Peptides against a protein of PDB entry 6PSE. Designs and how they scored, part 31

Target 1, 78 residues: chain A of PDB entry 6PSE
Amino acid sequence: PSEEEEYARLVMEAQPEWLRAEVKRLSHELAETTREKIQAAEYGLAVLEEKHQLKLQFEELEVDYEAIRSEMEQLKEA

## One batch from the design tools (peptide; made by RFdiffusion4, then SolubleMPNN)

Design b1_p12_7_s4 (from b1_p12_7 with R3I R4E E8R)
Fold by OpenDDE base, seed 5:
Structure b1_p12_7_s4 (fold): chain B 78 residues (1-78), chain C 78 residues (1-78), chain A 12 residues (1-12)
Amino acid sequence: as target 1 above (78 residues)
Amino acid sequence: as target 1 above (78 residues)
Amino acid sequence: DPIEEFFRSLLE
């Protein structure tokens, strides 16, 4: 039997005391996992913002680079 | 009474049938939340990698830019 | 990177 099937059987055959303990355990794990999910989302957004700012800087540098490159080319062709 | 206190009382007074249903509900929510957490983590790592690659490209362009800037300055001062 | 390590920890 799979672990899932065994667990299902356990739940079906369990006494109220075990079931109450399991509800408490699951509630705790759910709360922790939820906090972790939220924190992951927050960090993800922060990294996205950093990447966006970096992209803007990169694009600005590209413009400056092309300007100098063009000027250099003009001087060399004169 | 707080919602938490009321819920705790409900669990304490609940019949086995309700408790089994609650275990099933919580297990389902935990599974979903866990999947969402994993997805958030995977996404975050992907963005971090993208930012890292962008940073490398930016640094490479900075080197190229300074090279041309320096050459231009030399030509103008000659 | 602490953020990277956090993300990795969530996948363990």
Scores: peptide ipSAE 0.674, ipTM 0.875, DockQ to the pose 0.976
Fold by OpenDDE base, seed 2:
Structure b1_p12_7_s4 (fold): chain B 78 residues (1-78), chain C 78 residues (1-78), chain A 12 residues (1-12)
Amino acid sequence: as target 1 above (78 residues)
Amino acid sequence: as target 1 above (78 residues)
Amino acid sequence: DPIEEFFRSLLE
């Protein structure tokens, strides 16, 4: 039998004391996993914001670079 | 009583049938939350990599910009 | 990078 089927059988045959303990265990794991998920989302947003700001700076520099490049090219061609 | 205390009492007084259903519910939520956590982590890593590549491109452009700026400044001062 | 390490830890 698969692990999932074995676990299902265990739950079906379990006594109330075991079931209460399992509820407690699962609740704890769910709480931990939820906190980790939330933190991952928060960090993800922070990195996205940093990337966005960097992109804006990059685009601004590109504009400045092209302006100087163009001026330099004109001077060389004159 | 707090929601947590009320839930704890519910679990303590619950019948086996309710407890089995609760185990099933919590298992399902844990599986979903785990998948979401993994997705958030994978996405976060992807954004970090994109930001890293962008930073490298930005730094390369800064070098090129300063080179042209310096040359232009020298020409103007001559 | 501590953020990268955190993300990786969630995948282990």
Scores: peptide ipSAE 0.674, ipTM 0.876, DockQ to the pose 0.941
Fold by OpenDDE base, seed 1:
Structure b1_p12_7_s4 (fold): chain B 78 residues (1-78), chain C 78 residues (1-78), chain A 12 residues (1-12)
Amino acid sequence: as target 1 above (78 residues)
Amino acid sequence: as target 1 above (78 residues)
Amino acid sequence: DPIEEFFRSLLE
């Protein structure tokens, strides 16, 4: 039998005391996992913002670069 | 009483049938939250990699820009 | 990168 099937059987055959303990355990794991998920989302947003700022800087530099490149090209062609 | 205290009381006073249903509910939520956590982490790593690649492109452009800038400066000073 | 390390830890 699969682990899932065995677990399902344990739950169905368990005494109330075990079931209450299992509810507590699952609640704890859910809380911990939820905190980790939220933290991951927050970090993800921070990284996105950093990337966005870098993109803006890059685009500004591209504009400046093209300006100088064009000027240099004009001088060479004259 | 807090929601946590009320929930704790419900668990302690619940019948086995309710407890089994609660275990099932919590198991489902834990599985879902775990998947979401993993997805958030995977997405975060992807964004970090994108930012890194952008940083490399930016640094290359900076080098090229400084080269042209310096050449232009030399021509103007001659 | 501490953020990268955190993300990787969530996948372990």
Scores: peptide ipSAE 0.674, ipTM 0.875, DockQ to the pose 0.978
Fold by OpenDDE base, seed 3:
Structure b1_p12_7_s4 (fold): chain B 78 residues (1-78), chain C 78 residues (1-78), chain A 12 residues (1-12)
Amino acid sequence: as target 1 above (78 residues)
Amino acid sequence: as target 1 above (78 residues)
Amino acid sequence: DPIEEFFRSLLE
């Protein structure tokens, strides 16, 4: 039998005391996992924003660089 | 009473049938939340890597830019 | 990176 099937059987045959304990355990794990998920999402958004700002800075520098490079090239060809 | 206290009382007074259903519900929610957490983490790591590569490219361009800028400045001062 | 470490911890 699979682990899932075994667990299902356990729940089906369990006494109220075990079931109450399992509800408590699962509730706790769910709360923790939910907190972690939310925090991961918040961090992810922050990193995305930082990457976006960096991309903008990079593009601005590329423009400035090409301007100077072009001017230098013209001077050499003169 | 707080929602948490009310829920705790509900669990304490619940019959086995309700408890079994609650275990099933919580198990399902935990599985879904866990999947979402993992997905968020994987995505976050990917974005971090992209930002890191972008930062390296930016720094390389800064070096090249300063080299050309300095050369141009010297020419103007000559 | 603490953020990276956090993400990795979620995959453990």
Scores: peptide ipSAE 0.674, ipTM 0.876, DockQ to the pose 0.978

Design b1_p12_8_s1 (from b1_p12_8, 7 letters changed)
Fold by OpenDDE base, seed 2:
Structure b1_p12_8_s1 (fold): chain B 78 residues (1-78), chain C 78 residues (1-78), chain A 12 residues (1-12)
Amino acid sequence: as target 1 above (78 residues)
Amino acid sequence: as target 1 above (78 residues)
Amino acid sequence: SEIFEKFKEALK
């Protein structure tokens, strides 16, 4: 039998004391995993904001670069 | 009493049938939350890579910009 | 989770 099937059988045959302990264990793991999920989401949002700010800076530099490039090219052609 | 204290009391006084159902519920929520955590991490890594590539492009443009700026300034001062 | 740990390490 698969581990999942064996676990299902264990739960079905378990005594109340074991079941209460399992509820406690699962509740703890759920709380921890939830905290980690939220943390990952917060980190992802922070990186997105950093990328966005960098993109704005890049676009500003592109504008300035094209202005100087154009002026330089005009001087060379004149 | 807090919701946490009330829940703890419920678990302690619950019948085996309720406890088995609760184990099943918590197992499902844990699996779902774990999947969401992984997805958040995968997305975060992707954004980090995008930011890194953008940073490299930005630094390359800065080098090119400073080269043209310097040349232009020399022409204006001569 | 391996991918979750990789993400945390990449942020350092």
Scores: peptide ipSAE 0.467, ipTM 0.868, DockQ to the pose 0.981
Fold by OpenDDE base, seed 5:
Structure b1_p12_8_s1 (fold): chain B 78 residues (1-78), chain C 78 residues (1-78), chain A 12 residues (1-12)
Amino acid sequence: as target 1 above (78 residues)
Amino acid sequence: as target 1 above (78 residues)
Amino acid sequence: SEIFEKFKEALK
């Protein structure tokens, strides 16, 4: 049987003392995993903001670059 | 008493049938939360890679821009 | 989670 099936059997046959301990264990893991999920989301948002700021700077530089390129092209063709 | 204290009492006094149901509930929530945590991390890594690629493009454009700027400056000063 | 740990390391 799979590990999942074995675990299901354990839960079915377990004494109340084991079940109470398992509830406590799972509650603890759920709390930790929830905190980590939230933390990952917050970090992701921070990186998105950094990328956005970089994109704005890049677009500004593109405008400046095209301005100089166009000016130089006009001078060469004149 | 706090909700936490009330829950603790409930777990202590609960019958095996309730405890088994609670283990199943917590296991389900833990699995879902774990999946969400992983998805958040994967998304974050993708954004980091996008930011890195954008940074490389930005630095390349800076080099090209400075080359043209320098050439234009030399022509103006001559 | 390996992926989660990789993300944390990449943020440093």
Scores: peptide ipSAE 0.470, ipTM 0.868, DockQ to the pose 0.977
Fold by OpenDDE base, seed 1:
Structure b1_p12_8_s1 (fold): chain B 78 residues (1-78), chain C 78 residues (1-78), chain A 12 residues (1-12)
Amino acid sequence: as target 1 above (78 residues)
Amino acid sequence: as target 1 above (78 residues)
Amino acid sequence: SEIFEKFKEALK
């Protein structure tokens, strides 16, 4: 039997006192996991923003680089 | 009474059939939330890697830009 | 979760 099947059997055969305790345990774990999920999402968004800002800086530098490159090319061809 | 207090009362007064159903519900939500947490973390790691690669590209461009800038400056001063 | 902890560590 899988652990899942064994757990299901335990739930079916459990007394009310155990069931109440299990509800409490699961509620706690759910709350904690939910908090962690939200935290992960927030971290991800922060990194996305940082990446976006870096991309903007990169694009600005590309423009400047192409300007100088073009000028240098013109000088060499003259 | 807070929703939490009301829920706690419901759990205390609940019949075994309701409690078993609640355990099942909470187990499902926990599994789903756990999956979502993991997905968020995986996505975050991917974005971090993308940011790192972008940073490397940016630094390479900076080196190239400074090389051309320096050459052009030398030409202007000659 | 191992992956979750890895993500947190990578952010440090």
Scores: peptide ipSAE 0.468, ipTM 0.868, DockQ to the pose 0.978
Fold by OpenDDE base, seed 3:
Structure b1_p12_8_s1 (fold): chain B 78 residues (1-78), chain C 78 residues (1-78), chain A 12 residues (1-12)
Amino acid sequence: as target 1 above (78 residues)
Amino acid sequence: as target 1 above (78 residues)
Amino acid sequence: SEIFEKFKEALK
């Protein structure tokens, strides 16, 4: 039998004391996992914002670069 | 009483049938939350990699820009 | 980076 099937059988045959302990365990793990999920999302959002700011800076530099490049080309063609 | 205290009391007084149902519910929510945590982490990692590549491109453009700017300044000072 | 390592930890 799979681990899932064995676990299901355990739950079906378990006494109330074991079931209460399992509810407590699962509740704790769920709370921790939820916190970790939120933290991961917050970090992802922060990186996304940083990437966006960097993109804006890059685009500004591209504009400045093209302006100078164009001026330089005009001087060389004269 | 807090919601946590009320829930704890419910678990203590619950019959085996309710407890088994709660174990099943919590197991399902834990599995879903775990999947969502992993997805959030993967997304954050992907954005971080994209940001890194953008930073490299930005630094390359800065080098090119400074080279042209320096050349232009030399021409104007002559 | 620190955040990179945190993302890796979250994948475990």
Scores: peptide ipSAE 0.146, ipTM 0.828, DockQ to the pose 0.144

Design b1_p12_8_s2 (from b1_p12_8, 4 letters changed)
Fold by OpenDDE base, seed 5:
Structure b1_p12_8_s2 (fold): chain B 78 residues (1-78), chain C 78 residues (1-78), chain A 12 residues (1-12)
Amino acid sequence: as target 1 above (78 residues)
Amino acid sequence: as target 1 above (78 residues)
Amino acid sequence: SPIYEKFRQALE
């Protein structure tokens, strides 16, 4: 049987004391995993903001670059 | 008493049938939350990769910009 | 951003 099947059997055959302990364990893990999920999401949003700022800087540089390129072109054609 | 204290009491006084059901419920929630956490991590990685690519493009443009700027400066000083 | 929405969902 798979580990999942074995675990299911264990739960069915377990004494109340074990079951109470398992509830406590699972509750703890759920709480921790929930916090980790939230942290991952918050971190991701922070990176998105960084990317956005970088994009703005990139676009500003593009404008400056095109300005110089155009100026250079005009000088060459004159 | 707080909800946490009430829940703790419930767990202590619960019959095995309730405890088994609670283990099942918590296991399900843990599995779902774990999946969501993993997804958040994967999305975060994707954003990091996008930011990295943007950074590379930005640096390339900086090089090109400085080249044209330097050329323009030389023409003006000649 | 689609990714933003995924993160937002995770925070709810």
Scores: peptide ipSAE 0.316, ipTM 0.850, DockQ to the pose 0.143
Fold by OpenDDE base, seed 2:
Structure b1_p12_8_s2 (fold): chain B 78 residues (1-78), chain C 78 residues (1-78), chain A 12 residues (1-12)
Amino acid sequence: as target 1 above (78 residues)
Amino acid sequence: as target 1 above (78 residues)
Amino acid sequence: SPIYEKFRQALE
């Protein structure tokens, strides 16, 4: 039998004391996993915001670069 | 009483049938939350990689910009 | 990017 089938059988045949302990265990794991999910999301959002700011800086630099490049090219051609 | 205390009391006084259903519910939520956590981590990693590539492009442009700026300034001062 | 939208949805 698969681990999932064995676990299902265990739950079906378990006594209340075991079931209460399992509820407590699962509740703890769920809370922990939820915190980890939120933390991952918050980190990802922070990186996304940093990337956005970097993109704005990059675009500003591109404008400045093209301005100087154009001026330089005009001077060379004059 | 807090929601947590009320839930703890419910678990303590619950019948086996309710407890088995609760184990099933919590198992399902844990599996779902785990998938969401992994997905959030994968998305965050993708953004981080994109940010890194953008930073490299930005640094390359800064080098090119400073080269032209310096040349232009030298021409103006000569 | 579609991935960004999915990411934002995961935050909700």
Scores: peptide ipSAE 0.136, ipTM 0.831, DockQ to the pose 0.132; fails the geometry check
Fold by OpenDDE base, seed 4:
Structure b1_p12_8_s2 (fold): chain B 78 residues (1-78), chain C 78 residues (1-78), chain A 12 residues (1-12)
Amino acid sequence: as target 1 above (78 residues)
Amino acid sequence: as target 1 above (78 residues)
Amino acid sequence: SPIYEKFRQALE
């Protein structure tokens, strides 16, 4: 049987004491996993903001670069 | 009492049938939350990779910009 | 970026 099937059987045959302990365990894991999910989302948002700022800086540098390139071309042709 | 305290009392006083149902519910929620966490992590990683690529492009542009700037300065001083 | 919405949804 699969681990899932074995677990299902265990739950069906378990005593109340084990079931209460399992509820507690699962509740704890759910809380931790939920926290981790939120943290991952918050981190992702932070990285998105950093990427956005970097993109703005990159676009500004592109403008400056093209300005100098154009001026350079004019100087070389003069 | 807090919702947590009320829930704790419910678990302590619950019959096996309720406890088994709660284990199943929590297992399902844990599985879903875990999938959501993984998805959030994958999205975060994707953004990190995009940011990294953008950073590399930015650094390359900085090198090119400084090269042209230096050449421009030399031309103006000559 | 549409990815913003995905992260926002994860925070809800």
Scores: peptide ipSAE 0.149, ipTM 0.835, DockQ to the pose 0.178
Fold by OpenDDE base, seed 3:
Structure b1_p12_8_s2 (fold): chain B 78 residues (1-78), chain C 78 residues (1-78), chain A 12 residues (1-12)
Amino acid sequence: as target 1 above (78 residues)
Amino acid sequence: as target 1 above (78 residues)
Amino acid sequence: SPIYEKFRQALE
């Protein structure tokens, strides 16, 4: 049998004391996993915002660079 | 009583049938939350890598920009 | 980068 099938059988045959303990265990793991999920999402959002700001800075620099490059090209062609 | 205290009392007084159902519910929620956590982490990592590549591109452009700016400044001072 | 490790840790 698969691990899932074995676990299902365990739950089916378990006494109330074991079941209560399992509820507590699962509740704890769920709470921790939920917290970790939220943290991961917050980190991802922060990085996304930083990336966006960096992109804006990059675009501004591109504009400035092209202006100077164009001026330099004109001087060389004269 | 807090919601947590009320839930704890419910678990303590619950019959085996309810407890088995709660184990199944929590197991399902844990599995889903775990998947979502992993997805959030993967997304964040991808954005971080993109940000890193963008930063490298930005730094390369800065070098090129400063080179042209310096050359232009020298020409104007002559 | 410490931020890379944070994301990697979330995958574990």
Scores: peptide ipSAE 0.140, ipTM 0.833, DockQ to the pose 0.144

Design b1_p12_8_s3 (from b1_p12_8, 4 letters changed)
Fold by OpenDDE base, seed 2:
Structure b1_p12_8_s3 (fold): chain B 78 residues (1-78), chain C 78 residues (1-78), chain A 12 residues (1-12)
Amino acid sequence: as target 1 above (78 residues)
Amino acid sequence: as target 1 above (78 residues)
Amino acid sequence: SKVFEEFKKALE
């Protein structure tokens, strides 16, 4: 039998005391995993914002670079 | 009493049938929340890599920009 | 989770 099938059998045959302990364990793990999920989402949003700001800076530099490049090209052609 | 205290009392007074159903519910929610946490982390890693590549491109453009700026400044001073 | 821990390390 798979681990999942064995676990299902354990739950079906378990006494109330074991079941209460399992509810407590699962509740704790769910709370921790939920906090970690939220934290990961918050970190992801922060990185997205940093990437967006960097993209804006990059685009500004591209504009300035093209302006100087164009001026330099005109001077070389004259 | 808080919702947490009320829930704790419910678990203590619950029959085995309710407890088994609660174990099943919590197991399902834990599995879903775990998948969502992993997805958030995978997405965050992808954005970090994109940001890193953008940073490298930005630094390359800064070098090229400073080279042209310096050459232009020298020409203006001559 | 290996992926979650990897993401946390990448942010450090």
Scores: peptide ipSAE 0.468, ipTM 0.869, DockQ to the pose 0.978
Fold by OpenDDE base, seed 5:
Structure b1_p12_8_s3 (fold): chain B 78 residues (1-78), chain C 78 residues (1-78), chain A 12 residues (1-12)
Amino acid sequence: as target 1 above (78 residues)
Amino acid sequence: as target 1 above (78 residues)
Amino acid sequence: SKVFEEFKKALE
């Protein structure tokens, strides 16, 4: 039997005291995992904002670079 | 009493059938939340990699820009 | 979670 099937059997045959303890354990893990999920989402948003700012700076530099490149090319061909 | 205290009382007074159903519910929510946490982390790692690649491209363009800028300045001052 | 811990470390 799979671990999932064995766990299901354990829950089915468990006494009330064990079941109450399991509810408490699962509630605790759910709370922790929920906090971690939210934290990961917040970190991801922060990185996205940093990437966006970097992209804006890159595009600005690209415009300036093309301006100088074009001017230089015109001077060389004249 | 707080919702937490009321829930604790419910768990304490619950019959085995209710407790088994609650274990099943919490297990399902934990599995879903865990999957969402992992997805958020994977997405965050992908964005970090994209930011890193963009940073490398920016630094390369910055070097090229400074080279042309310096050459242009020398031509103007000569 | 291995992936979650890896993400946290990458942000440090």
Scores: peptide ipSAE 0.467, ipTM 0.869, DockQ to the pose 0.979
Fold by OpenDDE base, seed 1:
Structure b1_p12_8_s3 (fold): chain B 78 residues (1-78), chain C 78 residues (1-78), chain A 12 residues (1-12)
Amino acid sequence: as target 1 above (78 residues)
Amino acid sequence: as target 1 above (78 residues)
Amino acid sequence: SKVFEEFKKALE
């Protein structure tokens, strides 16, 4: 039997005292995992913002570069 | 009493059938939250990689820009 | 989670 099947059987045959303890354990793990999920989401958003700012800087530099490139090309062709 | 205190009392007074159902519910939520945490982390890593690639492109453009700028400056001063 | 810890470490 899989660990999942064994666990399911344990839950079915468990006494109330064990079940109460398991509810407490699962509640704790859920709370911790939830905090970590939120933290990961917040980190992801921060990175997205940083990437966006970098993109803006890149696009600004592209504009400046094309301006100089165009001017240089005109000079060479004159 | 807080919701937490009320929940704790409910768990203490609950019948085995309710406790088993609660274990099942919490297990499901934990599994789902765990998947979401992992997905958030995977997404974050992907964005980090995209940001890094963008940074490399930006730095390359900076080098090219400075080269043209320097050449242009030399032409103007000659 | 291995992936989660990897992500956190990458942000350091």
Scores: peptide ipSAE 0.465, ipTM 0.869, DockQ to the pose 0.978
Fold by OpenDDE base, seed 3:
Structure b1_p12_8_s3 (fold): chain B 78 residues (1-78), chain C 78 residues (1-78), chain A 12 residues (1-12)
Amino acid sequence: as target 1 above (78 residues)
Amino acid sequence: as target 1 above (78 residues)
Amino acid sequence: SKVFEEFKKALE
C-alpha cells in the first residue's frame, strides 16, 4: 500500500487521543505554511515592482541613447 | 473566549467521527496551501531572474550611452 | 520546501 493509503488506515483505526493530537499538529503546520505562502507572495510582488521600475528606467535611457545616436549619425553624414 | 479557545474546546469535546473528518479537512488544506506556497516561490524566482537579465541589459546600455555622450561632449568643446 | 527555501535565499 502507498503511504497515503497507510496514513488513511491509521486515521480510521486511531483512538480519540491520537486524533486530537493529529488535529493539533496539522493546525500548526497549516498556520506556518499559510504564513510562508503569504510571505512568498509579498516578496514576489516586491520583486515585480522593482522589475517594473527598472524597465521604465531602461526605456527612458533607450530614448536618450537614440536621440544622441541620431544626432551623432547626422553629424557624420555631413 | 477567542475563536482559538472555542476551537480548542470543540476539539477536546469532539467525537471520533468529527475528529477524523477534521484531520481529513486539515490535511487537504495543508496540501493545497503547500502547493500554493511552492508556486509563489517558483514565480518569485522566475521574476528575480528576469530582473537580473534586465539589469544586465540596462548596464550594457549605460556603457554605450556614456561612450556616445562623451564623444558628443568632446566635439562640442572643440 | 526546497523551492521555498531557495527563493528566500535568492532574496538575500
Scores: peptide ipSAE 0.468, ipTM 0.869, DockQ to the pose 0.978

